# Peptides against a protein of PDB entry 2Q3Z, part 18

Target 1, 272 residues: chain A of PDB entry 2Q3Z
Amino acid sequence: YVLTQQGFIYQGSAKFIKNIPWNFGQFEDGILDICLILLDVNPKFLKNAGRDCSRRSSPVYVGRVVSGMVNCNDDQGVLLGRWDNNYGDGVSPMSWIGSVDILRRWKNHGCQRVKYGQCWVFAAVACTVLRCLGIPTRVVTNYNSAHDQNSNLLIEYFRNEFGEIQGDKSEMIWNFHCWVESWMTRPDLQPGYEGWQALDPTPQEKSEGTYCCGPVPVRAIKEGDLSTKYDAPFVFAEVNADVVDWIQQDDGSVHKSINRSLIVGLKISTKS
Target 2, 254 residues: chain A of PDB entry 2Q3Z as posed
Amino acid sequence: YVLTQQGFIYQGSAKFIKNIPWNFGQFQDGILDICLILLDVNPKFLKNAGRDCSRRSSPVYVGRVGSGMVNCNDDQGVLLGRWDNNYGDGVSPMSWIGSVDILRRWKNHGCQRVKYGQCWVFAAVACTVLRCLGIPTRVVTNYNSAHDSNLLIEYFRNSEMIWNFHCWVESWMTRPDLQPGYEGWQALDPTPQEKSEGTYCCGPVPVRAIKEGDLSTKYDAPFVFAEVNADVVDWIQKSINRSLIVGLKISTKS

## One batch from the design tools (peptide; made by RFdiffusion4, then SolubleMPNN)

Design b1_p9_6_s2 (from b1_p9_6, 5 letters changed)
Fold by OpenDDE base, seed 2:
Structure b1_p9_6_s2 (fold): chain B 272 residues (1-272), chain A 9 residues (1-9)
Amino acid sequence: as target 1 above (272 residues)
Amino acid sequence: LPQRPVGAP
């Protein structure tokens, strides 16, 4: 997890799983220095350098900082996300083959955001940075991954009497979504939550005012302990949200259908 | 292969 520089990232759909080769390159020349620059431009360092530096011995703290700094939301982070197929003013997310070029471009252009990323690009760059900093990390892919926007552990669709979706309020399920898992102890939690921790650098929801997610123990997600910091409800919903169909009839009546097992989180792929 | 919404089930 720390030593491997080349690997694969899983993509596609639950029915048609694909993978791409990826160069993480955590030991390539200058990459560690770029990771240190990333830490030195983070908002917490700029606010109080001494406090930030004193906390860099904590993989919990560093993981949360990296989750926020891999995206350019709220800070001088590495990547700008884009999903609308308009990539002419940058690089298509699908064209990247490794983290090294992304990190070098970011640094060489004065820490300007690199255009563009999607989930696996964010996850892969985060994986590189965390490995550089000595944190064992792997990329994880979830198929039919939910994005809960209102923190209710549900993906809600609104339909008319004809079954047509009313689009303005519909939440989202991704065909696939990538994040990272990092191995660390959790001295800030009760005993038993050491091990793999989920971190999501794709800017989906704000956590404590910043587009970041985690670390949260994978064990807490599996056991349904949603009170566990950080962001347990959001990560739980990614892998196990219920789907609710709200059907409005002509008479104004509303019917609720709940799907608990068949849609979200069909398969999770990671390095064993 | 881009990340895309799958829509409603």
Scores: peptide ipSAE 0.361, ipTM 0.890, DockQ to the pose 0.507
Fold by OpenDDE base, seed 5:
Structure b1_p9_6_s2 (fold): chain B 272 residues (1-272), chain A 9 residues (1-9)
Amino acid sequence: as target 1 above (272 residues)
Amino acid sequence: LPQRPVGAP
């Protein structure tokens, strides 16, 4: 994981799985220096450099910082996300073939956000950075990945009696979503949660006021232990959210249908 | 292929 510079990222849909080659390039010239710059511009360093530096020996701490700094939300992070197909003022997310060019552009433009990323771009850059810092990391793709916005472990659709969806449709299911898993011990948790930890650098929800996610033990997600830090309910929902259709009738009656296993988290692909 | 919402199931 740390030594592999070339890889594949899985994309597409549950029915039509695709992959793209990706150059992670963690050992290319200057990339480690850029990763160190990323740490030195993080909000925690700017607030208290001594405290931040003293915690950089912790993969848990560093993983959480990297998750936040790969996106540019609320900081000098690397990538700006965009999903509306309007990429003319930057680089289309689909045009990237590796992390190296992204990181070099970020650094060379004074740590200005690079336009643009989507989930696999965020995940791939995070993977590069974490590998540079000596943390074994892999990209993970989940098909039919939920984005739970209200932490209820549900993706809710409201419908009238005619089946027409009401409201803003804020909660959603992605055709696919990518994040990273990093191998680390968890001395901050009860015994048995060492191993793969999920980290999600795509800016979806705030965790402790910052667009970051994890690390959370993959074991905790598998076992449904939502009490484990960080962000277990959110990551659990990405792979296990129930889909609820709320049918509102004219008489004021409300009916719900729930379906989980057939919709959300149909397939997870990662390097074995 | 871009990341995109799936239609409401």
Scores: peptide ipSAE 0.368, ipTM 0.895, DockQ to the pose 0.514
Fold by OpenDDE base, seed 4:
Structure b1_p9_6_s2 (fold): chain B 272 residues (1-272), chain A 9 residues (1-9)
Amino acid sequence: as target 1 above (272 residues)
Amino acid sequence: LPQRPVGAP
């Protein structure tokens, strides 16, 4: 017999919130074994197995490893992200209905990256893995979620006198973005930062040279303590970035417009 | 629904 753990993942937009059913399946046969394989193929284990194993009792350490290993960037991780609607050589991110099939495919193909994921797929797989490893975890959806690429806590748009966006459009606000929150103590931080920790397995920015993010105390983000490990500025920007419009006139004059509260981080949805 | 950038303000 197998135990299936079902849930919902929130998607859509700030104005039109949707959800999908998701099979996390952390108690299904063989899933724990796959999660252990994930740990045994991580770069830190390959570099120094004894050191890596000695750190696996730390949910902080394990959470950070899982955040990195759920994406295939930099390692033999689980999922390849894709957002360009060209999914013909794999599985559309929208086709997945649970983590179990993804993890089984990954393992059965010799830890070859599974094509393809987007934010909720990354988050859901991370949630499954972390739960398997005994870390209480939930998926979180943020609507109008910023992706700050230059760590300035701003999403910047450059416009001409006609209001047309010019130049690089790399900085963006997602209609929605998903990550996970995991419950853990933070003995590596000052007292008071125990509780929910944000982890983001979607490969957006590098942290210490690897596409991973967190854990960072949700409390630190709420209180604006950007000095806390790990990746507090990035996670803070996801939910609180200011949007700046730079309007350049023909005479070379530049006008700045800043808008925060009406755009970024309008709604965060998770199971309480 | 895929994850997509929202239009710039």
Scores: peptide ipSAE 0.370, ipTM 0.894, DockQ to the pose 0.511
Fold by OpenDDE base, seed 1:
Structure b1_p9_6_s2 (fold): chain B 272 residues (1-272), chain A 9 residues (1-9)
Amino acid sequence: as target 1 above (272 residues)
Amino acid sequence: LPQRPVGAP
C-alpha cells in the first residue's frame, strides 16, 4: 500500500468486472516535490500558512486537503472531471496509464487543471499523493455506486402513471465508482475507529463548502454510525442506498415503491 | 471503460 508503484484499478460493471494496469509512481523523480507543491497551493495554506503547516502531521487533515486538491473545483487542484464524451480539448480519461504524467503536467503548466479525469483517475492520483506523504492508501471500486444528492440515504426516481422516469435531475447510480481508503488513527473520534478511512476526491458533493469527502472510518460505514465525521451519510449511501420509485398520478397522489431490481454497492478493495 | 450512469430499471 506504500511500496507498490504499479497496480491495478477495477472498472466495468457488477456483471462484467474489468481492470486496468496503473503506474502510481510515488517514488519516481520529482513526484514528492509535486505533492509538496499541492499542499503549498491549497486554500488553507493560502489563508494561513502557519496553521496549515502545523496540521500537516495529521493524516486526517492531510487526507481531507488531498481529497479537495485532487479535483480542481474551488481551488488550484489537479484534475477537471468530465463525463459527456467530449474530450477533444484535452486528454480522454480513458487514455491515462498512470498518475506521474498527470502530476507532471499539472506542475509544468503552473498548477493549471489537467483535462480530463473520471473517478478512477481522481482516486489514482489521490492514492499516489497520499502514498508520497507516507499514508498507506489503496484504490477502492464500488459497483452500482450511488450518488445521494439530498442526504436521505435514498436514490429516488420519479415516475409517471406508466412507470416512465420523469424530470431532468434524477439521482445517480454509477456503473462503478472509485475512491481511496487510507490507513490512519482517528484521535478526533471515539476509540475503535482507527484503520481504513474512506476519502473521495471525485467532485460529487460539497463538504463544509468544498468539493471533498472524508476521511470517514470504514468501520463507521459498516456499523451504520452516520454521525461520524467526515461525510458518513454520503459515503454510506454510496454503498448502501435504497432505491425508491415515486409513482405520480394525475390527481396529485404519489405511490412509493421500493425498487429491488437495482442493488447498490459491491465494493472491491485493491491489493496494490 | 468510462464511468456511466446505470439506467433506472
Scores: peptide ipSAE 0.398, ipTM 0.899, DockQ to the pose 0.515

Design b1_p9_6_s3 (from b1_p9_6, 5 letters changed)
Fold by OpenDDE base, seed 2:
Structure b1_p9_6_s3 (fold): chain B 272 residues (1-272), chain A 9 residues (1-9)
Amino acid sequence: as target 1 above (272 residues)
Amino acid sequence: MPQRPVGAP
């Protein structure tokens, strides 16, 4: 989880699982220096360098910083996400084969955001950075992954009497989504939450005002302890959200149904 | 392979 530089990332759909090779390259020349630059341009360092540096011994703190800095939202982060197939002014997310080129481009262009990333690109870069900083980390893929936007642990679809979806209010389920799990102790929590912690660097929702997610104990998600910091409800929903259809009738009545055709979540953790 | 919404069931 620290020493492996080459691996695979799972993609596709629940019915058609695929993978791509990926070069994490955490030990390649100059990559550690780039990871240190990433820490030195983070908003917390710029606000109070002494406080930020004093907290870098905590993998909990560093993990949360890296989750925020891998995306360029709110800061001088590494990657700009894009999903609309308009990649002509950058690099298609599908063309990347490793983290090293991305990190080098970011640094060499004065910490300008690299165009473009999607979930596995964000996750892979985060994995590289965390491994480089000595935190055991792996990429995780979840199929039929929910994006809960209103913190109710539901994915809600709104339909009229004709069964037509009201797209402006409909929430989203990804065919697949990637994030990382990092191994660390949690001295900031009650005993028993050491081990794998989920971190999600894809900019989906703000956590405490920043596009970041985690760390949250995988155990807390499994046991349903949604009060556990950080972002337990969001990560829980990614793998366990219920899908609800809201049907509005002509008379203004609303009916709720739990959808049985779409099951949220099929998580695959890799060993490399 | 791109990440895409699966849409409503």
Scores: peptide ipSAE 0.400, ipTM 0.898, DockQ to the pose 0.510
Fold by OpenDDE base, seed 3:
Structure b1_p9_6_s3 (fold): chain B 272 residues (1-272), chain A 9 residues (1-9)
Amino acid sequence: as target 1 above (272 residues)
Amino acid sequence: MPQRPVGAP
């Protein structure tokens, strides 16, 4: 998980699983230096360098910083996300074959955000950075991955009396979503939460004011301990959200219906 | 393959 430089990232859909080869390249020339630059441009370092540096021995702290810095939201992070199929002013997310080129571009352009990434690109870059920093990390893919936007553990669709989805602000389920899991102890939690921790560098929701996510123990998610920092409800929803239809009738009444046709979550963890 | 929303049935 630290030494493997090449691997596969799972994509596609639950019914049609695909993968792409990816060069993580954590031992390529200059990549460690770029990872250190990433740490040195993070908002916490800029605010208080001494405090930030004193906390870099904590994989919990570093993991959270990396999850925030891999995306360019709120900071001088690495990647700008885009999902609208308009990539002409940058590089299509589908064109990347490894983390090295992305990180080098970022550094060589004065830590300017690289256009563009989607979930697996974010995850892969985070994986590279975390591995560079000595944190065992793997990319994971979750099919039918929920994006809960209002922290209620539901994906909610609003429908008219005919069952047609209303509004443009509906919550969504991704065909797939990628994040990373990192191995670490959790001295900041009750005993038993050591092991794999989920971290999500894709800018989906803010955590404590920053687009970052985790670390949260995979065990906590599995056991439904939503009180566990960080971001347990959000990560739980990604893999376990229920889908609900709110059907509005002509008389103004609203009917709640559980949508059993949409099953959230099918997680695949990589072996390397 | 791009990440995309799954449409509700």
Scores: peptide ipSAE 0.416, ipTM 0.900, DockQ to the pose 0.506
Fold by OpenDDE base, seed 1:
Structure b1_p9_6_s3 (fold): chain B 272 residues (1-272), chain A 9 residues (1-9)
Amino acid sequence: as target 1 above (272 residues)
Amino acid sequence: MPQRPVGAP
């Protein structure tokens, strides 16, 4: 989880699991220096350098900073996400074969955001950075991964009497989603939450005003402790959200559909 | 392989 520079990232769907090789390259020349630049351009450093530097001994603090800085939302972060199949003004997310080229491009272009990433690209870059900083980290893939947008632990679909989906925005279930798990102690929590912590660098929801997610103990998610910082409800929903199909009638009545086949969550932890 | 929304059931 620290020493391996080459590995695999799982993709595809729950029924058709695929993988791609990935070069994390955490020990390649100049990569550690780029990771340090990433820390030195983060909003907390720019606001108060002394306070930021004093907290860099905490993997909890560093993990949260990296989660925010791997995406370019709100800051001078590394990657711009795009999912609409229009990648002509950049690099297709599917073209990347490792984190090294992405990080070098970011640094060499004055910390300008790299176009483009999707979940596994965000996760892989975060994994590289965290490993560089001495934090044991692995990429995780979750199939049928939910994106809860209203913090109710439900994915709700509204349909009319003809079965047509209503509304401008439906909550999302991804075929797959990737994030990272990092090994650390949690002195900021009650005893027993040391170990793997989930961190999600893909910009999905804001946490304390920034597009970042975690760290949250994997144990807390498993046990359903949704009060645990950071972002336990959101991460819980990614793997455990209930899916509800509503049928709306003209009279304003709403009924649950009896037909449900989609189950949220099938998590695979990587060995490398 | 791209990340994509799965269709609502």
Scores: peptide ipSAE 0.413, ipTM 0.901, DockQ to the pose 0.509; fails the geometry check
Fold by OpenDDE base, seed 4:
Structure b1_p9_6_s3 (fold): chain B 272 residues (1-272), chain A 9 residues (1-9)
Amino acid sequence: as target 1 above (272 residues)
Amino acid sequence: MPQRPVGAP
């Protein structure tokens, strides 16, 4: 989880699992230096360098910083996400074969955001950075991954009497979503939450005002302890959200239906 | 392979 430079990232759908090879390249020339630059341009360093540096011995702190800095939202982060198939002014997310080129492009262009990424690109870059910084990290893929936007642990669809989705379609389930898990102790939590911690660098929801997510103990998610820092409800929903259809009738009545055809969550952890 | 929404008509 630190030494492996080549690996696979799982993609596709729950019924048709695929994978791609990925070069994490954490030991390639200059990559560690780029990771250090990433830390030195983070908002917390810019606000108070001494405080930021004093916290860099904490993998909890560093993990959260990296989660935020891998995306370019809110800061001078690495990647700009895009999902609309319009990639002509950059590189298609599907074109990347490793983290090294992305990180080098970012650094070589004055820490300008690299266009473009999607979940596995964000996750893979985060994995590279965290490994460079000595934090054991793996990419994970979750199929039928929910994006809960209102923190109610539900994916809600509003439908007309014909079952057609109406209005805002912002809440959704991804065919797949990738994030990372990092091994660390959690001295900031009650005993027992050491081990794998989920971190999600894809800019989906803000955490404490910044597009970052985690670290949250995988154990806490498994056991349903949603009070644990950081972002337990969001990560829990990614793998466990229920789907609800609100069916609106022409008379203005609303019928609540649990959509059992959409099962959220099938997590695969890599062994590389 | 890109991410895509599922379950929506």
Scores: peptide ipSAE 0.411, ipTM 0.898, DockQ to the pose 0.538

Design b1_p9_6_s4 (from b1_p9_6, 5 letters changed)
Fold by OpenDDE base, seed 1:
Formats: sequence, structure tokens, C-alpha cells
Structure b1_p9_6_s4 (fold): chain B 272 residues (1-272), chain A 9 residues (1-9)
Amino acid sequence: as target 1 above (272 residues)
Amino acid sequence: LPQRPVGEP
């Protein structure tokens, strides 16, 4: 999880699992320097360099910074996400075969955002950076992965009396979603939460005002401890959300129906 | 290969 430079990332769907080879390349020439640049352009460093540097010994702190800096939202981060199939002014997310080219492009263009990424690209780059910084990290794929926007642990669809979905789907389920898990102690939590910590660099929701997510103990998610920092409810929902249909009637009444056809969550952790 | 929303209307 630190020494391997080549690996696989799982994609596809729950019924049709696929994988692609990926070059993480954390030991390739210049990659460590680029990772250090990433830290040196983060908003916390720019605000107070001394305080930021003093906290870089904490994998909790570094992990949270990296999750925010791998996406270009709110900062000089690495990747711009795009999902609308219009990639002509950049590189298709599906074209990347490793993290090294992405990081080199970012640095060589003055820390300008690289176009474009999707979840596995964000996760893979985060994995490279964290490994480069000495934090054991793996990419995780979750099939039927939920995006809960209102922190109620539900994916909610609004339907008319005929069962037709009304309005925009603000909340959604991805066919798959990737993030990373990093191994670290959690001295900022009660004992027992050391081990794998989930971090999600894909810009989905803001955490403390920044598009970042985690670290949150995998154990806390498994045990349903939603009070655990950081972002336990969001990560819990990614793998455990229930799906609810709100059926609206003409009289203004609403009927709640559990949607059992949509099952959230099937998590696979990479072995390399 | 790309991420896509899942769900039936």
C-alpha cells in the first residue's frame, strides 16, 4: 500500500465489475516534489505557513488537506471534474492510465487545474500523493454509491401520483464511486478508531466550507458511529443509504415508499 | 467506463 506503484482500479457496475490498470508512480522522478508543491499551495499554508507546516506530521491533517487539494474546487487543486461527456477542451477522464502524467501536467502548467477527472481519477491521484507522503493508502470502489445532499442518510426521489420522477434528481446513486482508504492512528478520537480511514477527494459535498471529505474511521462507518469526525454521515450514506420515494398527490398529501429495487453499497478494497 | 447515475424513473 506504500511500495506498489502499479495497481488496478475497479469500475463498471455491481453486476458487471471491471478493472483497469493504473500507474500510481509515487516513486517516479519529481513526483515527491510535486506532492510537496501541492502542500505548499494549499489554502491553509497560504493563510499561515508556520501553522500548516507544524501540522504536516499528522496524517489526519495531511489526509484532509490532500482530499481538498486533489480537486480544484476552492483552491489551486489538481483536477477539474466533469461528467457530461463534453471533454473536447481537455483530456477525457477515461484516457488516463496513471497519476504521474496528471501531476506533471498540473505542475508544468503553473498548478492550473487539469481537465478532466471523474471519481477514480480523483481517488487514484489522492492515492499517489498520500503514498508519496508515506501514508499507506488504497483505492476503494463502491458500487451503487449514494450521494446524500441533506445528511439524512436517504436518497429521496419525488414522484407524482403516477410514479414519475418530478424535477431534478439532486440526490443520486452512482453506478460506481471511488475514494481512498488510508491507514493511520486517530489521536483526535476515542481509542479504537485506528486503522483504515476513508477519504473522498471527489468534490461532492463541502466539509467545513471546503470540498473535501474525511478522514473517517472505516470502523465508525461499519458500526454506525455518525458522530465521528470527519464527515461520517456522508460516508455512511455512500455505502448504506436507504432509497425513499415520496409520492405526491393532487390534494397535497405525500406517501412515503421504500424503494427496494435500488440497493446502495457494494464496497471493494484494492489489494495493490 | 464513466460514472453514471443509476435509477429507474
Scores: peptide ipSAE 0.433, ipTM 0.905, DockQ to the pose 0.522
Fold by OpenDDE base, seed 5:
Structure b1_p9_6_s4 (fold): chain B 272 residues (1-272), chain A 9 residues (1-9)
Amino acid sequence: as target 1 above (272 residues)
Amino acid sequence: LPQRPVGEP
């Protein structure tokens, strides 16, 4: 989890699971230095360097910072996400074969955001950075992964009386989504939440004003303890959201239909 | 393969 530089990332769909080789490269020349630069340009450092540095001994703190800094949303982070198949002004997310080139490009261009990433790219870069910083980390893939935007643990579709989906479909289910799990103690929580912590660097939702997610104990997600910081409801929904169809009738009545055809969540954790 | 929304339910 710290020493492995080569690995696989799972992709595709629940029905068609794929994997790609990935070079994490956490021990390649200059990569640790780039990870330190990442910390030194984070908003918390810029606001109060002394306070930020004093907290870097905490993997909880560092994990949360890295989750935010791997994406370029709201800061000088590493990657710009894009999903619209228009990648001509950058590198297609599908073209990356490792974290090293991404991190080097970021640093060499004055910490300018690298175009482009999708979930596995964000996760892989986060994995590299966290491993560089001595935090045992693995990439995980969740198939049929929900993106809950209103923290109600549901993926909601609005339909007319004919079953046609209405609205902008803001809530969605990904064919797959990747994030990382990092091993750390949680002295900031009650006993028993040490171990694997989920961190999601893909900019999906803001947490405390920043596009970051976690760390949240995997145990808390498994047990349904949604009060556990950080971002337990969001991560829980990624793996366990129910799909609901709201059907609107001509008379203005609305009824709820549970969509059992869409099952959220099939999690694969890497062991490398 | 890219990350993409699942097909419509």
Scores: peptide ipSAE 0.418, ipTM 0.901, DockQ to the pose 0.516
Fold by OpenDDE base, seed 4:
Structure b1_p9_6_s4 (fold): chain B 272 residues (1-272), chain A 9 residues (1-9)
Amino acid sequence: as target 1 above (272 residues)
Amino acid sequence: LPQRPVGEP
């Protein structure tokens, strides 16, 4: 997980799984230096360099910093996300074939955000950075991955009497979503939570005021321990949210229906 | 293949 520079990232849908080759390139020239720059421009370093540096021996701390810094939200981070098919002023997320070009572009343009990324691009760059920093890391793909916005472990759709979705459609289930898992001990938690930790660098929800996510023990998610830091409810919902339809009637009543046709977390691929 | 909401292209 630290030594492999080339791999595959899984994409597509639950019914039609695809993969792309990806060059993580953690040992290519200058990449480690760029990862160190990433740490040196993070908000915590800028606020208190001594404190930030003293904590860099912790993979928990570093993982959380990297999760935040891979996206450009809130900071001088690496990637700007975009999903609306308007990529003419940058590079289409689908065009990237590796992390190296992205990181080099970021550094060479004065740590200006690179346009554009989607989930697997964020995850892949995070994977490269974490590997450079000596943290065993892999990209993970979840099919039918939920984005819970209100931390209720539900994906809620509002529908009219004809079944048409109303409102802003803010909550959703992605056809797929990628994040990373990193191997680390968790001395900050109760015993038994060492091992794979989920980190999500795609800017979906704020954690403690910053667009970052994790680390959270994969074990905690599997066991439903939502009290475990960081961001256990959000990550749990990504893989196990229930879907609810709120159906409006002509009389103004609302009917709650469990949508059993949409199953979250159908398959998780951790092979890389 | 872009990331998309389920049911959308």
Scores: peptide ipSAE 0.412, ipTM 0.893, DockQ to the pose 0.555
Fold by OpenDDE base, seed 2:
Structure b1_p9_6_s4 (fold): chain B 272 residues (1-272), chain A 9 residues (1-9)
Amino acid sequence: as target 1 above (272 residues)
Amino acid sequence: LPQRPVGEP
């Protein structure tokens, strides 16, 4: 999980699982230096360098910083996400074959955001950075992955009497979504939550004011302990959300229906 | 293979 530089990332759909080769390249020349630059341009360092540096011995702290800095939404982060198929002013997310070129482009252009990424690109870059910093990390893919926007553990669709979606769609399910799991102790939690921690660098929801997610113990998610830091409800919903249809009739009455055609969650973890 | 929403009408 630290030594492997080449691997595979799982993509596609639950019915048609695919993978791509990926060069993580954590030991390639200059990559560690770029990871250190990433830490030195993070908002916490810029606010209080001494405090930030004093906390870099904590994988929990560093993991959370990296989760935020891999995306550019709130900071001088690495990647700009885009999902609308309009990539003419940058690089298509599907064109990347490794983290090294992305990180080098970011640094060489004065820490300007790289266009463009999607979930597996964010996850792969985060994996590279965390490995460079000595944190055992792997990429994880979840098929039918939910994006819960209101922390109610539901994906809610509003429909008319004919089953047609009404209004602006907010919550959604991805065909697949990628994030990372990192191995660390959790001295900030009760005993028993050491081990794999989920971190999600794709900008989906803000956590404590920043587009970042985790670390949260995989054990906490499996056991349904949603009180654990960080972002347990969000990560739980990614893999376990129920889908609800709110069907409105012409008379204004509303019927709640569980959508059983959309089953959230099928996790595939990469191995080193 | 882009990431895309499912459950669309």
Scores: peptide ipSAE 0.414, ipTM 0.901, DockQ to the pose 0.539

